# Designs tried in a protein design run: peptides against a protein of PDB entry 8YR4. Part 42

Target 1, 309 residues: chain A of PDB entry 8YR4
Amino acid sequence: PRGSPALQLVVLICLGLMGLERALNVLVPIFYRNIVNLLTEKAPWNSLAWTVTSYVFLKFLQGGGTGSTGFVSNLRTFLWIRVQQFTSRRVELLIFSHLHELSLRWHLGRRTGEVLRIADRGTSSVTGLLSYLVFNVIPTLADIIIGIIYFSMFFNAWFGLIVFLCMSLYLTLTIVVTEWRTKFRRAMNTQENATRARAVDSLLNFETVKYYNAESYEVERYREAIIKYQGLEWKSSASLVLLNQTQNLVIGLGLLAGSLLCAYFVTEQKLQVGDYVLFGTYIIQLYMPLNWFGTYYRMIQTNFIDMEN

## One batch from the design tools (peptide; aimed at target 1 R185 R298)

Design b2_p19_3_s2 (made by RFdiffusion4, then SolubleMPNN; from b2_p19_3, 9 letters changed)
Fold by OpenDDE base, seed 3:
Structure b2_p19_3_s2 (fold): chain B 309 residues (1-309), chain A 19 residues (1-19)
Amino acid sequence: as target 1 above (309 residues)
Amino acid sequence: SALDEIRAALEELEAKPKE
């Protein structure tokens, strides 16, 4: 973005955060190895607890293995919203100005194609939703239940309780925050449709606009509509980052509580070092499908909102 | 054509999964 030094700085910060994500991807395994070594050597509890806490903090910054839901990734996504909006607005204004140079026939032909695409999207959305429920939601819930049973039987009732509370809180907050986000998404979609309708009406009247040399006025009116849309889009996107960060925090707290309890029981020789590794690996494995659950629940909700409109 | 780039950019804007 050559025109805004502030946006260039944001891009540089985002690139720096991407570098930090790569450093975290190396540091997290190193700290994990150090925990395993300290557990094997029967190191003092204070050193072990500090290393576990540091690992969980680094894991919170990294997120669920891919970094897609980590604090650093969420911060990058949040900062990138303004860069995306600037780019989107620039492209949209270039398209709109170019469409005023094009014949009315092109626009009428596209509107008919979009009505057909909305019909196809409706049918594909229902099929995709059913497939998602059957192939992702139900298996993920089954894996959580199996995990709670496994940890309750083979470790201790306390581990099963931690997993139960963590996953129940995760699911509940995912639903509640997603329902809260629906309002912002509905408002965004309504404003998107209104902005599109204004563009269509301006293009339908292109001969009149051209006759009065009002092209600059119509472009400015369209820019104002885009700015209003982008204000709602920012609320939608920022609420998404908040959802992902809330999810990451809940998993981080569950991982912290369970990892400290595992480390304590290994120190007391009630559990083996392998059991600590198993717990951490299992929680991370449960987190990955649950992250997709939030993403597809958002897609489902989009498709329902798009069907209600 | 500039139209095909605009169509591709619009399709890419529409096809970007709303993260």
Scores: peptide ipSAE 0.017, ipTM 0.403, DockQ to the pose 0.105
OpenDDE base, seeds 1, 2, 4, 5: peptide ipSAE 0.014, 0.006, 0.007, 0.015; ipTM 0.505, 0.358, 0.372, 0.527; seed 2 fails the geometry check

Design b2_p19_3_s3 (made by RFdiffusion4, then SolubleMPNN; from b2_p19_3, 9 letters changed)
Fold by OpenDDE base, seed 3:
Structure b2_p19_3_s3 (fold): chain B 309 residues (1-309), chain A 19 residues (1-19)
Amino acid sequence: as target 1 above (309 residues)
Amino acid sequence: SAREEIEAALKELEAKPKE
């Protein structure tokens, strides 16, 4: 946003909050480890109570429960609303001004509503895609890199290697399976549009349909179109389940290998019981945003397809 | 347009969660 120093400051604050989220993603597992170690050592109540209170406060800032966005993420999203609105409005006004520069003949061709709809889809898709890349994809890649560095420095090079191999395989399979799924989704969307067009054309011509008593025939044609759509929808949905299951299997294998290795190091007294809990918690924490990565890549591809049409 | 109203009504019917 080159024209508003206030919006530039908000962008810098949002980047600072993204850095804070990365720090919280490392600190929360560490504090949880420390609680487990203090409980195992039967440490004095005052030290335990302070560490538990600090952990709960950090967990409130982070969020990451099955349904709760953290306070820092909510604050970032709230501050970003103004930046998104400024960007959206600027793109909408540029498209609207360009449409007004187009010849009166184009407006008379009744395609104005279709092009406004394409323009609105294009603008919302681009703005949504950029916000999504910046706030979900980039932070997730940063968390993986930070995780590899952390495990390599504080545990052993073997833990860093397991996380690296697990995440590299996860990302590669996510891309490959998502590209395969995109064919089924394109076919589904094309059949959805054809089914919708038939419904709209039948409803617009209701007088003609009623005149010929063709209501039953149009309903049967619409039913056949729905059955064809549902066959493609099933392939799309089944391919999503296959993606999620493949992702879960890769994370499960990484968790198994790392947990067995951690348990071995605990038996050798090189790690504490809390470090076993830290590893499991950290891998699950990395998995949560990655589970959405398939949805992310799908939204990116859909927005590119919607820009090519 | 009557077409856009029908398309909007169809989209609202699809967007209603099946209870």
Scores: peptide ipSAE 0.020, ipTM 0.615, DockQ to the pose 0.105
OpenDDE base, seeds 1, 2, 4, 5: peptide ipSAE 0.012, 0.017, 0.015, 0.019; ipTM 0.372, 0.526, 0.525, 0.600; seeds 1, 2 fail the geometry check

Design b2_p19_3_s4 (made by RFdiffusion4, then SolubleMPNN; from b2_p19_3, 7 letters changed)
Fold by OpenDDE base, seed 5:
Structure b2_p19_3_s4 (fold): chain B 309 residues (1-309), chain A 19 residues (1-19)
Amino acid sequence: as target 1 above (309 residues)
Amino acid sequence: SALEEIQAALEELLAKPKE
């Protein structure tokens, strides 16, 4: 935010808190590993109790990883409220100023209340998208990179490769399937608008429809339009299920490959039981924010296409 | 409008229960 040093400091604090979340995403699995190893070794109670207490405290700070409701994430969200409000107000004032520069003929041809609603929606959409990119997409990509580095350094390079291939395939398939789904969504939205227009036209001409006793004909025509809409809706919904299942299968295969490799190395006494648990915990932690990535990519793509028109 | 589709997509995203 230009012109407010206080808001600039809040942004820097929020960026620092985002860095702390990345550190917690590595530390929490490590402490959980250590608990499992100490339990396996039947370590003294004092060491175990300290490690468990430290783990629970770190888990409270983290929550459930990227995008979860941990203390650090909640503190970041709280501090960001003023930054979001400043950005929202700036976008709203820019839109409002631009609307006042438009010709009287443009304002007479459009319902001013509808234009204002579109402006408010546009402001909320832009600010929501920016917050989403900054607080979910970028951190998730950072956690993937940190994960690849961590597994490559502290495990065998094969684990880093499995995470890299799994996440690369996940992201690629998410993009490709989302672009494919966009066709069905556009067709659905077009048919929804056409169905709504028919209903409005029939209701505006209600007196004429009643005069000709054509109510049954208009109802049947509306029913046919709904059936056609539902056929497109089904394709959109089925394509979403296909996306989710494809994502789940990719993560499942990565988890399977890595878990089998961990189990093998534990049997060979190269890794401890806690290292098996660490891998599974870390992969599940990466998966949680990635479930939303398909929806994010679609919103970003729609926003860019609609700003170019 | 394009902006309404974006808003509806954002609202749908926000309305999904955090599992």
Scores: peptide ipSAE 0.008, ipTM 0.444, DockQ to the pose 0.046
OpenDDE base, seeds 1, 2, 3, 4: peptide ipSAE 0.006, 0.005, 0.000, 0.006; ipTM 0.331, 0.335, 0.324, 0.334; seed 2 fails the geometry check

Design b2_p19_4 (made by RFdiffusion4)
Pose (drawn by RFdiffusion4):
Structure b2_p19_4 (pose): chain A 309 residues (1-309), chain P 19 residues (1-19)
Amino acid sequence: as target 1 above (309 residues)
Amino acid sequence: SLDSLYEHLSSLEEEESAS
């Protein structure tokens, strides 16, 4: 925010809260391991009670689910509401002030609905791009690197390889499948618009009664168009299911390999009982934000082209 | 069975569009 000082402080607080969320993401599974290790060795009730309370408090600060739930990141959403309102107002006002100074030939040439749709979509694009990228993409790519470092240095060497390969395969397969699915989606959207146009045309022209008893003909053409649309929709949604299945298979293979290796190492007195639940919890924690990357890829590309317009 | 499968896949496509 160029103008106001009160908002730069809020931006800095939001970035600090993002860092704190990354620290909590690292910290909570460690406390879960400590609780399990204390529990297996018959520890007194005092230290166990205090450690349990601390773990619960950390789980409360971190998202109880999917990271979009915690007290942190919600304070962020509140402050970001206040900040993103300023950018949205500024961009809308700049567009509106520029559209009123262009010459007459320009306005006589282009329609109003198209020009206004471009402007609205542009403002939404800039806002969404800022939100998606800064607060949902970079933090997840940072979580993957931090997890790789933690497992490779403080846990063992092989688990770094396991996490690295699993996440690399996940990202690569997600991007590869997402482009294909985008092609299918565009093909389906065009026909959906054509079907809506046919229905609107048949409704507007109540001449069907005049030039024939052509109600049946208008109904049949509508049915044919609906069938074509449904075929394209089936293809698109089946592609979506395939993407979900391949992502789930990749995570499952990574979890299986890590769990088996951790169990074997625990039986050989190399790792403690808590390390198993540490690995499991952390793998699930990494998986939860990764579920929404094909959508982020699609939205980033679309918003980039829209902003360029 | 085929109608239920079609409706399930259509719901998934709508959910993804909303997101």

Design b2_p19_4_s1 (made by RFdiffusion4, then SolubleMPNN; from b2_p19_4, 12 letters changed)
Fold by OpenDDE base, seed 1:
Structure b2_p19_4_s1 (fold): chain B 309 residues (1-309), chain A 19 residues (1-19)
Amino acid sequence: as target 1 above (309 residues)
Amino acid sequence: MEEELREQLRQLLREEEAR
């Protein structure tokens, strides 16, 4: 944010905390590996207890999966509230200024409440998109790159290749299937609005409908509109199930291939038992933010459409 | 935040699915 050095410092701290989250994403699986290795070697209790305590502390800082935000993420979120409020207010004022530059004829043709609702939507869409890009997309891509580098350096080039192919296929299929789904969702929303408009029109003209005893005709017309809507809703919902299933299959196949390869390298005494556990834990950790990527990509696409309107 | 942003995203998605 230009003009507030305090908010610039908060942004820098938030970026530092994001870097710390990336470091935790690598360290947590490493410490979990070390626990498994120490248990396998029947290491002294003091070494094991220290490593377990360190792991639990790092896991507290990182967080515990879907619904359990880590301390670092919560602290970043808390600090970001002020930046978000500043950004939202700036976007809102820019939209408001632009609305005042529009012709008097444009303002006379629209209700003030509709104009404000468009401004609020535009502000929410821009602020939501920015927050999503900064806190979800960029970090997830960084974690994938870090994962590929880590597995290529510390395991073998084959592990890095499996992760690369799995994540690339996952992202590509997620984008393609999400774009395909967006067509069904748009058709559903259009049919919903048309069904609602018919119901409202029939109810506003209820005196005319009653005068002509046309109630049965209007009910049947509404029934046909509902059936058309439900057919599109089913396609939208079924396409979501297909997306989720496709994602699960890609990750499942990647996990299978990498786990079998890791197990083989453990039998060859090239890797330790802890490295097998690390691989599984790290892949599941990479999958967790990606599972929502399809939902988020759709939101990005809608937010762009809402900004063009 | 990820859950509040997911909940705001789910709420925005529900508000978009309700539009």
Scores: peptide ipSAE 0.014, ipTM 0.423, DockQ to the pose 0.098
OpenDDE base, seeds 2, 3, 4, 5: peptide ipSAE 0.000, 0.000, 0.000, 0.005; ipTM 0.305, 0.315, 0.311, 0.349; seed 5 fails the geometry check

Design b2_p19_4_s2 (made by RFdiffusion4, then SolubleMPNN; from b2_p19_4, 15 letters changed)
Fold by OpenDDE base, seed 1:
Formats: sequence, C-alpha cells, structure tokens
Structure b2_p19_4_s2 (fold): chain B 309 residues (1-309), chain A 19 residues (1-19)
Amino acid sequence: as target 1 above (309 residues)
Amino acid sequence: SEEERRKELRELLKKEEER
C-alpha cells in the first residue's frame, strides 16, 4: 500500500505471522513426539504435564493446520482487514472512474444474458451448498454423539463428560455468537445494496453527469458510500474472527483437560500410550467439521428467512 | 486451504443474500 506507513507495517507483521505459522507446523509434531517418548520412558509427572501444556498452547496458536482458525491465523486475518479494505476501495474507485470514461456504446452493448448466467451459477452454487451443508452437519452431530458414547464406554466416564461439556459449550457459543453477528452482516448487506444502487443510478444517468461535468462529484459520493460500507464490513469481519477465536479457545481447553487426564491415566498404567494418541487425534478430527458449523448455521438461517419471503 | 474454502463459501452466501 503506497502512502500509508501504518498499512506497510501491518503487511510486514502479517508476513511475520505467516512465518510463525510455518514454524508452528514443524514444532507441534515435534512436541507431540516428545510427549509420546516421555510416556514410553515413564518420565516424572511434572515434566510430562509441562510438555503437554506447552503442546496444547502451541496447538492453540497453530489451530488445525494450514488454513485453520488458530490464534496466529485469526490475528493475521484481523490485521489484514484494513489492508484488504484499502486495496478493495482503490480497485472499486478505479473501476468506477473507468466506467464513467467509457462510451455509451459499451453500456448498451452488454447483453442481459451475462447477468442471467451469473445469476444461474449463483443458484446452482447455493443448491450445491445446501446439499453439502445437510451432508456435513448431520454426520458431524452423529460423530459427536458416537464420540461421547465411545469415550464414556471405553475410557473413564470423566472423558465422556469432558467431551460432552466441550462440544455442548462449543455448539452453544457458536449459535449465540452467530446470531449476534447476523445483525452486523444484515447491516453490511443493506449498505452494500445501497452503494451498488447508487453506482448503477450514476451510470444510468451517465449522459447527464457528463453534460454537467459532475464525474468528480459522483466519484466522491461513491467514495463516501464505500467508506460507510467498509465500516460495517469491518464489524462483520471482526465478529467472524471473534467467533473463530472463541471456538479455538473452547477446543483448546477441552484438549488441555482431556490430554492432561489421559496422560495421568497412562502414568498410572490404566491407559496405554496409544489411547493418548487416539484421544488427541479424535478431538482434532471432531474439531475440523465443527469449525464450519457457524457458517452452516448462518446459511440455514438465511435460507429459512428467504423461504418465508 | 480451509480459509480459502471459507472465503469462497462466504462469497457464495453473499451472492445468495444479494438476490
């Protein structure tokens, strides 16, 4: 971004966070290996507990791997909002200015058929997305129930309770925060439609704008509408980062409690080292589809409202 | 990436809410 040293610093910080994410992708497996080795060697509880706590902390920073909603990824996404908004506004203003420089013949020559094809592709994508949602939400809920039953029967009842409390808290917070953020999204969409309508009205009145040499005035009005939109977009995007971070924190606490309890039972020879590996792998496997649950819940709500209209 | 898929999914949802 030319002209803002603050935005250049944010880009450098984001690049540094991307480097940190790559380092975490190497460190997390190493710490996991070290836990398995310490369990095999029957190391003292204090060293084991410290290594497990350090692993869970690193896993909280990483999340579920590349593209997961870990703390580092959420911080990067949060900082990047301002850089994206600056770039988007610059591109939108350049396109709008260029459209006002184009001849009337270009506006009259674009067939309604391209708009219809974009609309039809939209509809097909939505129908495919609804099918994907049903085929992912129902299995994910089934996998949670199966997981609770499995850990309650084959592990100590405390493991089933930890998984139940963790998943119940995760789902409840996901619903509550998603309903809260839907208000910001609706406000953003309303302002986006108003900004688009203003741009379309200005372009439909192109001859009048050109006759009065009012192009600079229309560009400034469009810039103000974009700034207002970007204020609402920031709230929507920041609320999404908050959702993802809340989800990551709940799973991190569940992973910490369960991993410490599992490590303790392995030290007492009540569980095997393989059971520790199983627990950690299974919790991470449950987390991957749940990470999308907030997006799915919002989509179900939107489609339900659109069917009532 | 999972983040790119989330972005694509949000863009698809955004196109649906624009109708």
Scores: peptide ipSAE 0.021, ipTM 0.560, DockQ to the pose 0.065
OpenDDE base, seeds 2, 3, 4, 5: peptide ipSAE 0.000, 0.015, 0.000, 0.000; ipTM 0.317, 0.485, 0.315, 0.306

Design b2_p19_4_s3 (made by RFdiffusion4, then SolubleMPNN; from b2_p19_4, 14 letters changed)
Fold by OpenDDE base, seed 5:
Structure b2_p19_4_s3 (fold): chain B 309 residues (1-309), chain A 19 residues (1-19)
Amino acid sequence: as target 1 above (309 residues)
Amino acid sequence: SMEELQQQLRELLRKEEEQ
């Protein structure tokens, strides 16, 4: 972004964060190995607890191995919103200015393509929703229930309670924060439709705009409408990052509580080192489908709001 | 979406540049 040194700095920070994600992908397995070794060697509790806490902190930064919901990824996504908005606005203004210079032959092809895309999105969204509910949501809920039963029977009631509280809190916060985000999305969509209507109206009246040499004025009006839209888009996108970070925090707290408790029981010779590996692996495996659930529930609400308007 | 509007505008520009 040549026009803003602040945005150039944000791009450099985002590139640095991408490098940090790669470092975390190497460090997290190393710390996990170190925990297994310390548990096998029957190391002092203080050393073990510090290494477990450090591992969970690194795992919180990484976000479950996919990198899509880790703190570092969320921070990168949040910072990138302004860079994307700058680039989008520049491209939109370039296209809009160029369309005013060109002849309005474009208008005839537009209406048919819009109606077809709205219809195809509506049908694809419903089919995608049903497939996602059947193939991801139902199996994940089953895996959670099976996990609660398994940990309650074979470990301790405390592990079953941690999984239950973690998953219940995750689902509840996902719903509540997503309902809260719906307000920002509706406002964004309304302003998007208004911005689109202005662009279409200005382009339809291009002969009049060209006759009065008002092209610069119409470009500035469109720029103002885009800035207003981008203010609402930023709230929507920032609220998405907040949802992902809230989900990551809940799973991180569950992983912390369960990993410390498991490590403690291994030191007390009530559990084996393999049980620590099992718990950590199982919680991370539950998180992956749930992260997709949060993403898809967002996509569903998207498509329902886009169908209501 | 604004991204779709941009994509439609780009497709329209491409069709006009091909004419």
Scores: peptide ipSAE 0.014, ipTM 0.477, DockQ to the pose 0.025
OpenDDE base, seeds 1, 2, 3, 4: peptide ipSAE 0.008, 0.009, 0.008, 0.005; ipTM 0.413, 0.382, 0.392, 0.358

Design b2_p19_4_s4 (made by RFdiffusion4, then SolubleMPNN; from b2_p19_4, 12 letters changed)
Fold by OpenDDE base, seed 3:
Structure b2_p19_4_s4 (fold): chain B 309 residues (1-309), chain A 19 residues (1-19)
Amino acid sequence: as target 1 above (309 residues)
Amino acid sequence: SEEELRRRLRELLEEEEKA
């Protein structure tokens, strides 16, 4: 982004946000320790509630321990979309330009190889997704059910209800937003395939393009197709950030409600400090596999984008 | 010409670098 002061500023903001993520990675454990200490010392409820609320807010900014779905990480990812699109468009135009410098025979050979590579990556992505569903999603659903039963039996029915409502809302919103995102992804993929088909057609007609000196016209037409694609890609990527942020918000609210309730019961000597640690750890453990799904889906999407081009 | 294409592509890339 050497020529765009705006994109340079976005890069600097993203670097600043990465620095903030590092600060959060230190602060969140400190606040968590402070909560445990305050619970052990039987500190006043007001001090405890303030520290818990501050911890949950910091945890919301950080996300589920990886930072990948935290507000700061989501904001960074959202801002980075434009930088990625600029870089992608530049690389695509460079490749397209270089392709027009190569022989027609090379283009014909590469077309077949690229279609095969798309098919292979598509197959690997589908296989990876199925493996992820079987080995991570199903166990996570089992862990949620076990967690609801455990918290309902050993803590209080209110904890089981909080986990139930939090996870049910999380799953429902994940499904609904994913279905909504599928429209943007399909539109993106259709436009990507159309953009690629234009590039291939231009390469197959290379002799005709040279004969008519239409090279600048074909490049401009390809640029317009890329811009149209990037408009759809932005919607797809922004919708993923929205999904991750929605998930983070739901987990944050569940963590807040459950942590405050647990802290209250510890102050009443109905629960131990260890129970507070258990609740917070368990909610985070339930969240992490589901969060990795969003990250894995992003990697699949990026790989599909890289294949369709 | 291939040279004119290369020139126009460089111009487009330089415009993209300025953007």
Scores: peptide ipSAE 0.015, ipTM 0.437, DockQ to the pose 0.024
OpenDDE base, seeds 1, 2, 4, 5: peptide ipSAE 0.009, 0.000, 0.000, 0.015; ipTM 0.426, 0.324, 0.279, 0.405; seeds 2, 4 fail the geometry check

Design b2_p19_5 (made by RFdiffusion4)
Pose (drawn by RFdiffusion4):
Structure b2_p19_5 (pose): chain A 309 residues (1-309), chain P 19 residues (1-19)
Amino acid sequence: as target 1 above (309 residues)
Amino acid sequence: ASYERTQAENEAAFAAAAA
């Protein structure tokens, strides 16, 4: 925010809250391991109660689910509401002030609905791009790296390889499948628009009664168009199911390999009982934000082209 | 109002992209 000082402080607080969320993401599974290790060794009730209370408080600060739930990141959503409002107003006013100064030939040439759709989509694109990228993409790629470092240094050497391979395969397969699916989705959207146009045309022209008893013909053509649209929709959604399945298979294989290696190491007195639940919880925690990357890839590309327009 | 409209458009586009 170029103008107001009150908003730069809010931006800095939001970035600090993002850092704190990363720290809590690292911290909570460690406290879960400590609780389980204290529980297995018959610890008195005092230290167990205090540690349990602390763990519960940390789980409350972190998202109880999917990270979009915690007290942190919600304070962030609140402050970002206040900040993003300023950018949206500024961009909209700049577009509106520029559109009123162009010469007449320009306005006589282009329609109004198209020009206004470009402007609205542009503003939405800039706001969405800022939000998606800064608050949902970079934090996850930071979480993956932090997890790789923690497992490779403080847990063992092999688990770094396990997490690295699993996440690399997950990202690569997600991008590869997503481009194909985008092609299918565009192919389906064009036919959906054509079907809607046919239905609107058949409704507007109540001449079907005049030039024939052609109600049946208008119904038949509509059915054919619906069938074509349904075929394209089935193809697109089946592609979506395949993407979900491949992502789930990759995470499952990573979890299986990590769990088996951790159990074997615990039986050989190399690791403690809490390390098993640490690995499991952390793998699930990494998986949850990764569920929405094909959508992020599609939206980032679309918003980039829209902002360019 | 500008924000709310823009926010609704982003949410709708996001939901449509997810489907």

Design b2_p19_5_s1 (made by RFdiffusion4, then SolubleMPNN; from b2_p19_5, 14 letters changed)
Fold by OpenDDE base, seed 1:
Structure b2_p19_5_s1 (fold): chain B 309 residues (1-309), chain A 19 residues (1-19)
Amino acid sequence: as target 1 above (309 residues)
Amino acid sequence: DVYERVQEEIKKRTEEIEK
């Protein structure tokens, strides 16, 4: 944000908190590994209790689940509210200024309510796109890279290769299948709007329909439009299930290959039992934000289309 | 695509509240 040093400082703090989240994503599995190793070695209670307490504290900071509701993420989100508001207002003013530069013919042909709705959609699309890129896409890619580096340095190079291949295949299939799905979703939305428009037109012409006793004809046309919509809705929903299952299969295969390899190295006494648990925990942590990646890609693609209109 | 599922659930709940 140009012109406010306070907001620039908040952005730097938010970037620092994002870096801390990346560090926590590595540290939490390491501490969990250490707990499992200490339990396996029957370590003294004092060492175990300290490591467990430290792990729980780090886990509180990191959070868990979809959209990590950890303390650091919540603090970042809280601090970002002012930056988002500033960005939204700036985009809204730019759109408003641009609307005033448009020809009188453009304004005379559109209702003021439609113009405002276009401006609001444009503002929401830009601010949404920026938020998804900065807070979801970039951090997820960073976590994958950090994961590959970590496994390549602290595990055998084969683990780094498995994670690389699994995540690369996951991302590629997610993009390809999501792009393919976008076609079905667009067709569904177009047919939904057409079905709604027919219902509205029939109801606006109610007196004419009643005068000609054409109610049965209008009901049949509406039924045909609904059946066509439901056929497109089914394709959209089925394609979503296919995406989710493909993603689950890729992660499942990566988890299987890596877990078997880790178990093998534990049997050869090259790795500890805790390292097996670390690998599984780390892969699951990488998978959680990746489940949303298809959503983010779709939203990004939709927001670009809404900006071009 | 968890967000589409969440948005569809929010849409259904909103449509249920508006009825």
Scores: peptide ipSAE 0.076, ipTM 0.707, DockQ to the pose 0.067
OpenDDE base, seeds 2, 3, 4, 5: peptide ipSAE 0.034, 0.044, 0.063, 0.040; ipTM 0.672, 0.691, 0.700, 0.665

Design b2_p19_5_s2 (made by RFdiffusion4, then SolubleMPNN; from b2_p19_5, 14 letters changed)
Fold by OpenDDE base, seed 3:
Structure b2_p19_5_s2 (fold): chain B 309 residues (1-309), chain A 19 residues (1-19)
Amino acid sequence: as target 1 above (309 residues)
Amino acid sequence: SVYERTKKMIEERTKREES
């Protein structure tokens, strides 16, 4: 981002956060190994509890190993919004300005077919996503139920309760925050369509714009529309980061509570070291598909609303 | 070229919002 030292600093911070994500990807497995070793050696509870707490904190920063839902990734994504908006606005204004510099013969040859192709690709992606959503949501809910039953029967009722409360809270917050963010997304989409319509109208009236030398005026009007769009885009993107961070926090608390309880039962010789590994692995496996649940729920809601209109 | 890049960027954004 040339010309804004603040955005350059944000880029450097984002690069630093990407380096931190790489460090976390190495540290998290090491701390996990250390927990398994401490459990095998029957280490004192205090040392084990500190190592477990440190692992869960590092895992909270990492976000399940995907790097997409961790605190560090969310912070990077949040900071990157302004850099992306600066870049997109600059590219869009350059394209729009260049289109107004092109000859009338170029505009007459391309008018009708390109706008329709953007609309048709939007509709075809939605239909393919609907089938994917139904086939992924149902198995994920089944895996959660199976997990609750498994932990309740083979570990203790307390583990089943922790998983139940964690997953119920996760799903509830995912729905509530997704419904809340849908308002921002609708407002963003409406403003995006209005901004595109203005660009199309300006290009359709290209002869008139050239006749009056109004290219600079049309570019400024388009810039204002982009700034208004980017204000709504920021709210939409920030609300997504908030969703992901809320999800990460809920899973982090569930992982902390369950891992500490599992470690305690291993120290009392009620569970084996393998059971600790199983619990941690299973919670992470349940978390991975659930990250997409908010996107899935939103797309289902959008399709239902589009069917009601 | 620029149109295809913008289209690809929109498709990648849509795909990233879907991911």
Scores: peptide ipSAE 0.009, ipTM 0.429, DockQ to the pose 0.196
OpenDDE base, seeds 1, 2, 4, 5: peptide ipSAE 0.006, 0.000, 0.005, 0.007; ipTM 0.430, 0.295, 0.409, 0.412; seed 5 fails the geometry check

